# Peptides against a protein of PDB entry 3HUF: the designs that were tried, part 51

Target 1, 320 residues: chain A of PDB entry 3HUF
Amino acid sequence: MWIIEAEGDILKGKSRILFPGTYIVGRNVSDDSSHIQVISKSISKRHARFTILTPSEKDYFTGGPCEFEVKDLDTKFGTKVNEKVVGQNGDSYKEKDLKIQLGKCPFTINAYWRSMCIQFDNPEMLSQWASNLNLLGIPTGLRDSDATTHFVMNRQAGSSITVGTMYAFLKKTVIIDDSYLQYLSTVKESVIEDASLMPDALECFKNIIKNNDQFPSSPEDCINSLEGFSCAMLNTSSESHHLLELLGLRISTFMSLGDIDKELISKTDFVVLNNAVYDSEKISFPEGIFCLTIEQLWKIIIERNSRELISKEIERLKYA

## One batch from the design tools (peptide; aimed at target 1 I43 K104)

Design b2_p22_6_s1 (made by RFdiffusion4, then SolubleMPNN; from b2_p22_6, 9 letters changed)
Fold by OpenDDE base, seed 5:
Structure b2_p22_6_s1 (fold): chain B 320 residues (1-320), chain A 22 residues (1-22)
Amino acid sequence: as target 1 above (320 residues)
Amino acid sequence: EKELSEEEEKEEIKKAKELIKK
């Protein structure tokens, strides 16, 4: 999200969130959803227009800012952004930090980008929320991204957490739920005058972890917890692969169950399968192969003695 | 109303600060 602040009390000592939309900036406007009052005698009554665009798909992957357009409203002394005069037709900016000078005002408006990118676990929830979140200047998507700051978990009572949720947790994203999204949708008016009134996602996350026994206390409890073990998996899920890597596993990949030969078995401690393959092929597993799902593995790794549990299971199957 | 120059505004701010200190 874009946040503006200024020195010299020209913004009345307030920080303001700018959501996607258009703002008239000047000395003789009243602060509202489309106006920014600046207290300076060196600026025009109506000095500039700010336009913030909705996020692009690229912004979701890069964590880049919503495009920030500045237009001077035909003022005597013009408008500058980062010491450059704004062109007659306006200019667009993708820098994360903007120093906006209105006329000859000795103080600048400082705009800075606070990154917030929300990944969704399923397309249905994305479809429900994407439009509203984009109108808040929040990029959204389904795919994993290095720019992801938050991950939406569905509130399904009694359901196992998904691989996406597991991975989001281990990569130290803030896990949120639909309640946070609902709350976020209501604060748009209150944050006009005070950017600090943005709801705390960390409180939501802490509450989720506290109330769900499927989460360990921290990602650090699971990261590299299976170091020294090896597994094989089907080469179809990048997210599952990254999850297993974060557990410290050495991973071999295969293209089909038919590729699980004696050599692969000799090099791996267990085979990780998705639920569909596990359920369909359970009867056809070769003798001596320890197969489990990611969900079954997760139930083991959240235990404090995960290494001992895995070792015992490997031994049980090796000597059976 | 005429927009003040940067210098004129700095001078007004200076005057205002002096008034608050008295």
Scores: peptide ipSAE 0.054, ipTM 0.691, DockQ to the pose 0.036
OpenDDE base, seeds 1, 2, 3, 4: peptide ipSAE 0.028, 0.017, 0.029, 0.031; ipTM 0.605, 0.333, 0.621, 0.654

Design b2_p22_6_s2 (made by RFdiffusion4, then SolubleMPNN; from b2_p22_6, 12 letters changed)
Fold by OpenDDE base, seed 5:
Order: sequence, then C-alpha cells, then structure tokens
Structure b2_p22_6_s2 (fold): chain B 320 residues (1-320), chain A 22 residues (1-22)
Amino acid sequence: as target 1 above (320 residues)
Amino acid sequence: EEELSKEEEEKLEKEAKELQAK
C-alpha cells in the first residue's frame, strides 16, 4: 500500500494510506476518499492530482508498488517528484519512495510503499477476493512468489491443511483467513486519516496456529528436522519440492513409479507421492521401500520426535 | 494565487500540531 507522510505539519502530523484511486491535493480541499488537504501558504488551493493504479500481475511477483501518477494542476510553481519537475501531461512512477514537492513549499510529501502481497491457496477464494484486495492496492495470486507476505488459508472445518499452507508456514509467510480479509475490507474509510489503524495480520496468524493442532509452534520446529534422510518424489509441484528441501531432505525426482528401480531404492529412505497417485497405485508400490503422501509426512513432522518416528517407519518396511 | 496570511498559516500549523498530539 502507498503511505504518505510529511514534515512541517503540512499533513497535520498524520500518515495516510492512498488506496487505488484519484486524489486532488491542495490547501483548500477537505480530507476524504478523493482529497488530500495540505497546510502551507506556498501550496495552491488545488495543486496536484495523485492517481494510484490497481496492482499489476508483475507487482505480485516483484512486490513492487502500484503505479503512482502525479499531475500538476497548472500551478504557478509546478510540482516536483524526486527533484524532477512533473511534465505538463503528468508523470507515472514505480519507485518505492517518492519525494513530492508542491510549488515552493519547503516541506515535502513523502510517499513510500509498504509491501503487502497476498497468495491464495484456493482459486475460488482468489476469484472472490481479488477485486476487493486490488482496490486496496494489494497484489494477489495463486503461484508461489518470493514477494508474498501473506497466505490465505481456506477455513474448511475438519480438513487437513494443504501443501501450499504447509509451505507458506515453513517459508515464514503470515497465514491469514477470510476473517482477516473481511476486516481489511471494512477499515478502508478509517485509515484515510491514520495509516496506523491498519489491522495487524500477526494476531490473526497467532490465533490460527493456536487453534489448529496441524501447525507446530514455529517453522523452526520443522526446518531441517529430517536432515540426513533421502527421499524420492514424483516431479509434480515446485511447492512440494521446496517444502521437502526446507525439511532438510535430499531429493531425487522421478517421472513415474516405473522409474523407481533398485538403484533409486538403495539410495532412498522413502518415496513421497501425491494423494491421487498414492490412492490409485498403492497396490503396485515397489517392494522394500516406504511410500507416503506429503500429508502423511506432515503428520510425522509436526511431532516432537519426528526423526525417531520416521526412522522406525523406514526400518519397519525395510525388514518387512 | 491567494496565499494565506502568516497569521492564518501559524493558526493552521498550531491546530495541526494539536491534532498530532492526540
């Protein structure tokens, strides 16, 4: 989200969130969803227009800002952004920090980008929420991204957490739910005067972990917990691979169960399969190797003695 | 462009500071 602040009390000492939309900036306007009052004798009654665009798809992957357009409203002394005069037709900016000077005002409006990028696990939930979140200046998507700050868990009562949720947890994203998204949608008006009124996602995350026994206390309880073990995985998803890497596993990939030969078995402690393959092909599993799903592995990993549990299971099947 | 008087500006700046302190 874009946040503006200024020195010299020209913004009344308040920070303000600028959601996607258009704002008239000047001395003789009243603060609302489309106006920013700036208090200085050196600023025109109506001085500039700010336009914040909705997030692009690229912004989801980069964590970059919504495009910020500035136009001078034909003022005597013009408008500058980062010491450069704004062109007659306006200019657009993608920098994360903007120093906006209105006329000869000695104090600048400082605009900065606070990154919030929300990954969804479920495409239906993305479809439901994307438009509203984009109107808050929040990039959204389904794919894994290094720019993601938050991950939406689907609240299905009694369902196991997904691989996406497991991976989001281990990579230390803030897991949120639909209740947080609802709350975000309601605060839009209140944060106009004070950007500090934005809801804290960390409280939502803490409550999710506390109320769901499928989460360990911290990602650190699971990271490298299986160091020294080797697995083979069906080459399916990047998230599954990265999840297994975060567990400290050495990973071999295969394309089909038929590729699991004696050589691979000799170098592998267990095979990780997706649910569909596990359920359909369990009768044809290679002899002498432990096969499990990621969800079954996760149930072992969240236990305090995960290494002992997995070792016992490997031994049981090697000598069976 | 009508500039505010110095007194009007000082008044608005004072009001702004009072709002920041709350």
Scores: peptide ipSAE 0.028, ipTM 0.522, DockQ to the pose 0.033
OpenDDE base, seeds 1, 2, 3, 4: peptide ipSAE 0.026, 0.007, 0.021, 0.009; ipTM 0.507, 0.302, 0.573, 0.319

Design b2_p22_6_s4 (made by RFdiffusion4, then SolubleMPNN; from b2_p22_6, 11 letters changed)
Fold by OpenDDE base, seed 1:
Structure b2_p22_6_s4 (fold): chain B 320 residues (1-320), chain A 22 residues (1-22)
Amino acid sequence: as target 1 above (320 residues)
Amino acid sequence: EKELSEKEREEEEKKAKELQAK
């Protein structure tokens, strides 16, 4: 989201979130969803127009800001952004930090981008929320992104967490739910006067983790917990691969169980399968190797003695 | 629009300098 602050109390000592939309900026406007009052004797009554675009798909992957357009409203002394005069037709900016000077005002408006990118695990939930979140200047998507800051967990009572949720947790993304999304949708007007009123996702996250026994106390409890072990991974998602990497596993990737020969078995501690392959092939598992699903592995790694538990299972199957 | 007086601008510039010097 874009946040503005200003020097010399020209914004009344307040920070403000700018959502996608158009704002008239000047001395003689009243603060609302489309106006920003700036208190200075050196600025015009109506000085500039700010237009913030909705996020693009590219912004979801890059964590880049919503495009920020500035137009001078034919003022005597113009408008500058980052010490450059705004052109007559206006200019667009993709920098994360903007120093906006209105006319000869000695105080500047500082705009900065606070990155927030929400990944969804469920396409139906994305379809429901994407439009509203985009109107908050929040890029959304389904695919993993290095720019992802938040992850939406689907609340199904009594269901196992998904691989996406497991991976999001280990990546130290803030896991959120529908309750937080609802809260975000209601605060749009309240944060106009004070950007600090933005809902804290960390409280939602803490509550999710506290109330769900499928999560360890911290990602650090699981990261590299299986360092030194080797696995073969079959027919899993990219998220599954990255999850196993975060556990500190050495990973070999295969297309079918038939690719697992005696040489590979000698170098591999266990095989990780998706649920479909596990259920279909459980009768035909190679002898002398421990096979499990990611969900079964997760149940082990969240335990304090995960390394001991894995070692016992490996030994049990080598000698069976 | 009434042009801002040069005096009013100078007063704001003075305040800005006083704040930067602190």
Scores: peptide ipSAE 0.127, ipTM 0.771, DockQ to the pose 0.050
OpenDDE base, seeds 2, 3, 4, 5: peptide ipSAE 0.120, 0.123, 0.115, 0.126; ipTM 0.768, 0.769, 0.767, 0.767; seeds 3, 4 fail the geometry check

Design b2_p22_7 (made by RFdiffusion4)
Pose (drawn by RFdiffusion4):
Structure b2_p22_7 (pose): chain A 301 residues (1-255, 262-274, 288-320), chain P 22 residues (1-22)
Amino acid sequence: MWIIEAEGDILKGKSRILFPGTYIVGRNVSDDSSHIQVISKSISKRHARFTILTPSEKDYFTGGPCEFEVKDLDTKFGTKVNEKVVGQNGDSYKEKDLKIQLGKCPFTINAYWRSMCIQFDNPEMLSQWASNLNLLGIPTGLRDSDATTHFVMNRQAGSSITVGTMYAFLKKTVIIDDSYLQYLSTVKESVIEDASLMPDALECFKNIIKNNDQFPSSPEDCINSLEGFSCAMLNTSSESHHLLELLGLRISTFMKELISKTDFVVLNGIFCLTIEQLWKIIIERNSRELISKEIERLKYA
Amino acid sequence: SELERLEKIAKEPVDPEDAFLE
């Protein structure tokens, strides 16, 4: 999401999260959901218009920011963004850092993008919540993405967690649920500062894994728990390969050396396992000679 | 033009006292 702050006291020492939509920025305007007051001698009463476009699907995958547009409102002293004078018809910016000078004001309004892209585990959940989050400037999606910062697991209806959840836990993504989304549905009209929504997501994540037999204590204990082992799978997607890599496994992808060298076959007279079955062992027992002894029992037998 | 005028103003030194309304 987009955030602005400034040096000097021109924004009253406060920062602000800007959602998609339009803002009028100026010396004689009051701070509300659509205006930003910036006090300095050279700033016109109504000085600039900031327009932030809603996110595209591509931004969920690239981590790119919502398009940020600035128009100068025919002012006495002009507007510059990253030292470029804003012409008539305005300019649009897709960079993540913007220094915005209004008039001759010696202090710049500094806009920066904080990464936040939310992956859902369920299509019906994505369809229900996507428009809400997009209006906040938060890209969403279902498929795997390297720009994902948060993952929404389904209601753990007393049942096993999905591979998408296991994978998000291992790559150190923040796992959140419906209760955090309900919190996000509160905030569009609000004027709130930088990092206002992020800590609640971490608290939600820390609470989810507490007293939960689908999770161990941390991603750290899970990572490289099966080092020394090897495995094989059919047309492994780069995500499942990365998931198995994170467990410390050696992987052989296939389309007498696929059988005796390879300890087990991971699926979707050879010995086979699902990732769902592998997760049950990855948690269960204690040590390296115990949590990887149940997997060593399933191989010999 | 308005753009040429603003480019000229943008080349002038910035005065620190302009940080204050009075």

Design b2_p22_7_s2 (made by RFdiffusion4, then SolubleMPNN; from b2_p22_7, 6 letters changed)
Fold by OpenDDE base, seed 3:
Structure b2_p22_7_s2 (fold): chain B 320 residues (1-320), chain A 22 residues (1-22)
Amino acid sequence: as target 1 above (320 residues)
Amino acid sequence: SKMEELEKIAKEPIDPNDAFVE
């Protein structure tokens, strides 16, 4: 989201979040959802218009800012952004940092983009929340992205966490839930004058981890915990592959269980399968190979003695 | 108060020369 602050006291020493929308900026306006008061003797009563667009689909993958449009309102001394005079019809900016000078004011408004991109684990939750979050200037999506800052865990009581949740955790993405999204949706009016009132997602994350025994205490407890082991996996999910890489595994990929030959078995400690393949093929697994699901692997990984547990299971099945 | 001073400035006429004194 966009945050503005200013040098001196021209913004009354406050930082403000700018959500998607249009703002009249000037000396003789009152701060509200559509106005930004800037106090200087050199600033016009109505000096500029800021327009922040809703996030694009591209912004979810790039972590780029919502487009920031600036228009001068026919002032005597104009408006500058990053030392350049704003054109007569206004200009649009995609830079993460904007230095905005109103007229001859010696102090600048500094606009900066705080990256926040929310990944959802399922399309139903995305459909429920995307509109509201986009109106906060937050890009949303389903696919993994290097720009993702937050991951929405679906709370299903008594279910195992998904591969997406496991990967988000190991990737050090802040895991959040519906309670955080609900709180986030209510703060829009309260943060107009104080950007610090934006909910702390880290507190929500800490509470999720503390109250769910399916998470280790830290991602660092699991990252590279299986270094030196090798696995094979069905080439089905990028998230699954990336998860196994973060565990420090050497990974071989195959297209079907029939592609698992003696050479692959000799170089592989275990085979990782999704639940559907595991359940359908459990009677046809190759002899002398340890097959498990990602969820079964995760249950071992979260244990302090994960390496010993995996080693014992490999020995049990290779010598049976 | 500092806020009252700022509100006073907000109501003053625009002086283009005050940019050197701010």
Scores: peptide ipSAE 0.118, ipTM 0.734, DockQ to the pose 0.068
OpenDDE base, seeds 1, 2, 4, 5: peptide ipSAE 0.106, 0.099, 0.111, 0.112; ipTM 0.741, 0.736, 0.745, 0.724; seed 5 fails the geometry check

Design b2_p22_7_s3 (made by RFdiffusion4, then SolubleMPNN; from b2_p22_7, 9 letters changed)
Fold by OpenDDE base, seed 1:
Structure b2_p22_7_s3 (fold): chain B 320 residues (1-320), chain A 22 residues (1-22)
Amino acid sequence: as target 1 above (320 residues)
Amino acid sequence: SKMEELEKIASEPIDLNDAYVE
């Protein structure tokens, strides 16, 4: 999201969020959803127009800002951004920090980008929420991104958490639910619901973790917990691969169980399969190797003695 | 207010580590 603040009292000592939209900036406008009042005798009644675009798909992956357009409204002394005079037709900015000088005002408006990017675990929830979140200047997507700050967990009562949720947790992404999305979506509409009843993202996350026994107490309990073990990974997602890396595993990736020969078995502690492959009645697992799903592995990883549990299972199958 | 909460979320650097501090 874009935040503006200013030196001196020209913004009345207030910081303000700028959502995607258009704002008239000047001395003689009233603060509302489309106007920013700036208190200085050196500023025109209507001085500049700020236009913030909705997020692009690229912004989801980069954590880059919504495009910020500045146009001078034909003022006597113009507008500058980062010490450069704004062009006659306006200029667009993708920098995360903007110093905006209105005319001869000695104080600048400082605009800065705070990245908030929300990843969704399923396309249905993304389809439901993306429009509202994009109107808040929040990039949204399904795929893994290093720019993601929040992850939406789909709560199916009594279901196992997904690989996406497991990975989001280990990445230290703030996990949120539908209640928090509803809260965010209604912030722009500011007037309808008592915000005091809704937790912030951190409280939402803490409540999710506390109330679900499928989460360990901390990501640090799981990160590198399987250091020194080796696995073969078959038909898994990128998130599954990254999850196994965060566990400290040495990973060999294969396309088919037929690629698992005696040499590979001798060098690999266990094989990780997706559910579709594991549940296939047609697949005979190689003798002498431990095969499991990510979900089965996760159930072991959340235990305090995960290394001992894995070691015992490897030994049991190696000597069986 | 909901706006104040959003302003807090947007203004404060998200220290994701704070999510795991009891």
Scores: peptide ipSAE 0.021, ipTM 0.457, DockQ to the pose 0.017
OpenDDE base, seeds 2, 3, 4, 5: peptide ipSAE 0.008, 0.011, 0.016, 0.006; ipTM 0.358, 0.358, 0.412, 0.342

Design b2_p22_7_s4 (made by RFdiffusion4, then SolubleMPNN; from b2_p22_7, 9 letters changed)
Fold by OpenDDE base, seed 5:
Structure b2_p22_7_s4 (fold): chain B 320 residues (1-320), chain A 22 residues (1-22)
Amino acid sequence: as target 1 above (320 residues)
Amino acid sequence: SRMDEMEKIAKEPIDPNDAYVE
């Protein structure tokens, strides 16, 4: 989201969130959803127009800002952004920090981008919320991204957490739910005058972790917890691979269960399968190898003695 | 009050000679 603040009390000492939309900026406008009052003797009654675009698909992957357009409203002394005069037709900016000077005002408006990118676990939830979140200037998507700051877990009471949720947790992404999204949708008007009124997702996250026994106490309890073990995985999902890497596993990939030969078995401690393959092929698993799902692995990993538990299962099958 | 001062400034004419940012 874009936040503006200013020196010399020209914004009355307040920080303001700018959501996607158009704002008339000037001395004689009243603060509302489309106006920003700036108090200086050097500023015109109606000085500039700010237009913030909705996030692009690219912004979800880069964590880049919503495009910020500035137009001078034919003022005597113009408008500058980052010491450059705004062109007659206006200019667009993708920098994360903008120093905006209105006329000869000795104080600048500082606009800065706070990155917030929300990943969704399923397409249905994305379809439900994407439009509203984009109108808040929040990029949204389904795929993993290095720019993701938040991850939406679907509240299905009594369901196992997904691989996406597991991975988001280990990546230290703030996990949120639909209740937080509902709250975000209501704050748009309240944060116009005070950006500090934006709700913190950390409380939501803490509540999710506290109330769900499928989460360990911290990501650090799981990261590299299986260092020294080796697994084989069906080449299915990048998220599953990255999850296993974060556990400290050496990973071999295979294309079919038929590729699990004596050589692969000799190099691996266990095989990780998705639920569909596990359920369909369990009768044809190679002898002498421990096969499990990611969900079964996760249930072991969240235990304090995960290494001992896995070692016992491996030993049981080697001597069986 | 600070608010009263801001309201006063908002209503004042534009000063073309107000301080320059160098």
Scores: peptide ipSAE 0.094, ipTM 0.716, DockQ to the pose 0.066
OpenDDE base, seeds 1, 2, 3, 4: peptide ipSAE 0.049, 0.037, 0.032, 0.044; ipTM 0.701, 0.691, 0.676, 0.695; seeds 1, 2, 4 fail the geometry check

Design b2_p22_8 (made by RFdiffusion4)
Pose (drawn by RFdiffusion4):
Structure b2_p22_8 (pose): chain A 301 residues (1-255, 262-274, 288-320), chain P 22 residues (1-22)
Amino acid sequence: MWIIEAEGDILKGKSRILFPGTYIVGRNVSDDSSHIQVISKSISKRHARFTILTPSEKDYFTGGPCEFEVKDLDTKFGTKVNEKVVGQNGDSYKEKDLKIQLGKCPFTINAYWRSMCIQFDNPEMLSQWASNLNLLGIPTGLRDSDATTHFVMNRQAGSSITVGTMYAFLKKTVIIDDSYLQYLSTVKESVIEDASLMPDALECFKNIIKNNDQFPSSPEDCINSLEGFSCAMLNTSSESHHLLELLGLRISTFMKELISKTDFVVLNGIFCLTIEQLWKIIIERNSRELISKEIERLKYA
Amino acid sequence: EEEEELEEKLEEEEEAVEEAEE
């Protein structure tokens, strides 16, 4: 999401989260859902227009920002962005840091992008919530992405968690649920400061894993719990390979050395396991000679 | 030194405003 703040007291010492849409920025304008008051001698009463475009699907994967446009409103002293004068017809920016000078104001409005891309575990959940989050400047998607910062698990309806959830937990993604999304549906009309929505997501995550037999205490105890073991799988996607790597496994991808060297086969007279079955063991027992002894029992037998 | 540079910028802003009023 986009945030602005400034030195001096030109934004009254406050920061602000800017959603997709249009803002009029100027000396004689009141701070509301569509106006930003910036007080300085050289800033025109209505000085600049900031237009933030809604996110594209590609930004969910790249982590790129919503397009930020600035128009100078035929002002006395002009508008610059990163020291470039804003021409008529305005300019658009896809960088993550923007220094915006209004007129001859010695203090710049500093706009910066905070990473926030939300992955859903369910297509019906993505379709229900995507437009809401996109209007806040939050890219969403279903497939794996390296720019994902949060993962929305399905309602844990007294049932096992999905591989997408296990993977998000291991790569240290913040796991959230419907209740946090309901909070996000509150905030479009609001004028709120930098980092206003982020801590609640962490609180939601910390509460989810508490008293939950689908999760251990932390991603740290899960990571490298199967070191010294090895495995094999058919056409391993880079995500499943990374998931198994995070467990400390040695992996052999296939399209007398696939059998005796390899302790077990991970799926989607050899011994086979699903990742769902492997997660049950990855949690269960205690030590490295216990939590990896039940897996060593399933191999010999 | 940073305070002096800021004061110079503030003075330049005042002068530019006074010239624009004239």

Design b2_p22_8_s3 (made by RFdiffusion4, then SolubleMPNN; from b2_p22_8, 8 letters changed)
Fold by OpenDDE base, seed 1:
Structure b2_p22_8_s3 (fold): chain B 320 residues (1-320), chain A 22 residues (1-22)
Amino acid sequence: as target 1 above (320 residues)
Amino acid sequence: KKKEELEKKLEEEKKAVEEYEK
């Protein structure tokens, strides 16, 4: 989201969130959802127009800002952005930091991008929330991205957490739920005057972790917890691979169970399978190999004695 | 120094407005 602040009292000492939309900036406008009052002698009654675009798909992957357009409203003293005079037709900016000077006002409006990108684990939830979140200037998507700051967990009572949720937790993404999304959807008007009124996602996250026994107390409890072990995995999702890497595992990949030869067996402590392969091929597992699902592995990893537990299972199946 | 520079810039703004209104 874009946040503006200003030096001195020209914005009344308040920070303001700018959502996607159009704003008239000037001395004689009243602060509302489409107007920003800025008081200085050289600032025109209606001085500039700010237009913030909705996030693009590219912005979700890059964590880039919503495009910020500035147009001078034919003022005598002009408008500058980053010490450059705004062109007659307006200029568009993709920088994360903008210094906006209106006329000859010695105090600048400082606009900065606060990164917030929400990944969804469930396509149905994305379909429900994407439009509203995009109108807040929040990029949304299903795919993993290095720019993701938040992850929406689907609360199904009694279901195991997904691989996406496990990975989001380990990479220290803030896990949120539908209750937080509902709250975000209502704050648009209340945060106009004070950007600090933005709801704290960390409180939601802490409550999710506290109330769900499928999470360890911290990501640090699991990161590199299996250092020194080796696994083989089916060439599946990138998230599954990255999850196993964060556990400190050495990973070999195979395309099918038939590709698991004696050489691969000799180099691996266990095989990680997806649920579909595990359920369908359980009878045809290679002898002398410990095979488990990611969900079964996760149940071991969240225990304090995870290394001892996995070692016992490896030993049990080598002698079986 | 920063305060004096700001005061100078405020006076420059004031003069520029006064020159425009003439």
Scores: peptide ipSAE 0.359, ipTM 0.876, DockQ to the pose 0.950
OpenDDE base, seeds 2, 3, 4, 5: peptide ipSAE 0.357, 0.357, 0.363, 0.358; ipTM 0.875, 0.874, 0.877, 0.875; seeds 2, 4 fail the geometry check

## One batch from the design tools (peptide; aimed at target 1 K76)

Design b2_p23_1 (made by RFdiffusion4)
Pose (drawn by RFdiffusion4):
Structure b2_p23_1 (pose): chain A 301 residues (1-255, 262-274, 288-320), chain P 23 residues (1-23)
Amino acid sequence: MWIIEAEGDILKGKSRILFPGTYIVGRNVSDDSSHIQVISKSISKRHARFTILTPSEKDYFTGGPCEFEVKDLDTKFGTKVNEKVVGQNGDSYKEKDLKIQLGKCPFTINAYWRSMCIQFDNPEMLSQWASNLNLLGIPTGLRDSDATTHFVMNRQAGSSITVGTMYAFLKKTVIIDDSYLQYLSTVKESVIEDASLMPDALECFKNIIKNNDQFPSSPEDCINSLEGFSCAMLNTSSESHHLLELLGLRISTFMKELISKTDFVVLNGIFCLTIEQLWKIIIERNSRELISKEIERLKYA
Amino acid sequence: SPFTPKPLEELNLPYEEPVEEEE
């Protein structure tokens, strides 16, 4: 999401989260859902228009920002963005850091993008919530992405968690649920400061894994719990390979050395396991000679 | 117990009169 703040007291020492839409910025305007007051001698009463475009699907994968546009409103002293004068018809910016000078004001409005892309585990969930989050400047999607910062697990309806959830937990993504999304549906009309929505997501994550037999204490105890073991799978997607790598496994992808060297086969007279079955063991027992002894029992037998 | 989010805290940004314009 986009945030602005400034040195001096030109934004009254406050920061602000800017959602997709249009803002009028100037000396004689009141701070509301569509105006930003910036007080300085050289800033025109109505000085600049900031337009933030809603996110594209590509930004969920790249981590790129919503397009940020600035128009100078025929002002006495002009507008610059990153030291470039804003021409008529305005300019658009896809960088993550913008220094915006209004008039001759010695203090710049500093706009920066904070990474926040939300992955859903369920298509019906994505369709229900996507438009809401996009209006806040939050890209969403279903497939794996390296720019994902949060993962929405389905309602853990007293049942096993999905591989998408296990993978998000291992790669240290913040796991959230419907209750946090309900909180996000509160905030579009609001004027709130930098990092206002982020800590609640971490609180939601910390509460989800508490007293939960689908999760261990931390991603740290899960990572490299199967070191010294090896495995094989058919046409491993880079995500499943990375998931198994995070467990410390050696992996052989196939399209005498696929059988005796390899301890087990991971799926989707050889011994086979699903990742769902592997997760049950990855949690269960205690040590390295216990939590990886049940998996060593399933191999010999 | 399930997670319950805290209430939202908004900024208090009252309108202030502008300064004299630079010549």

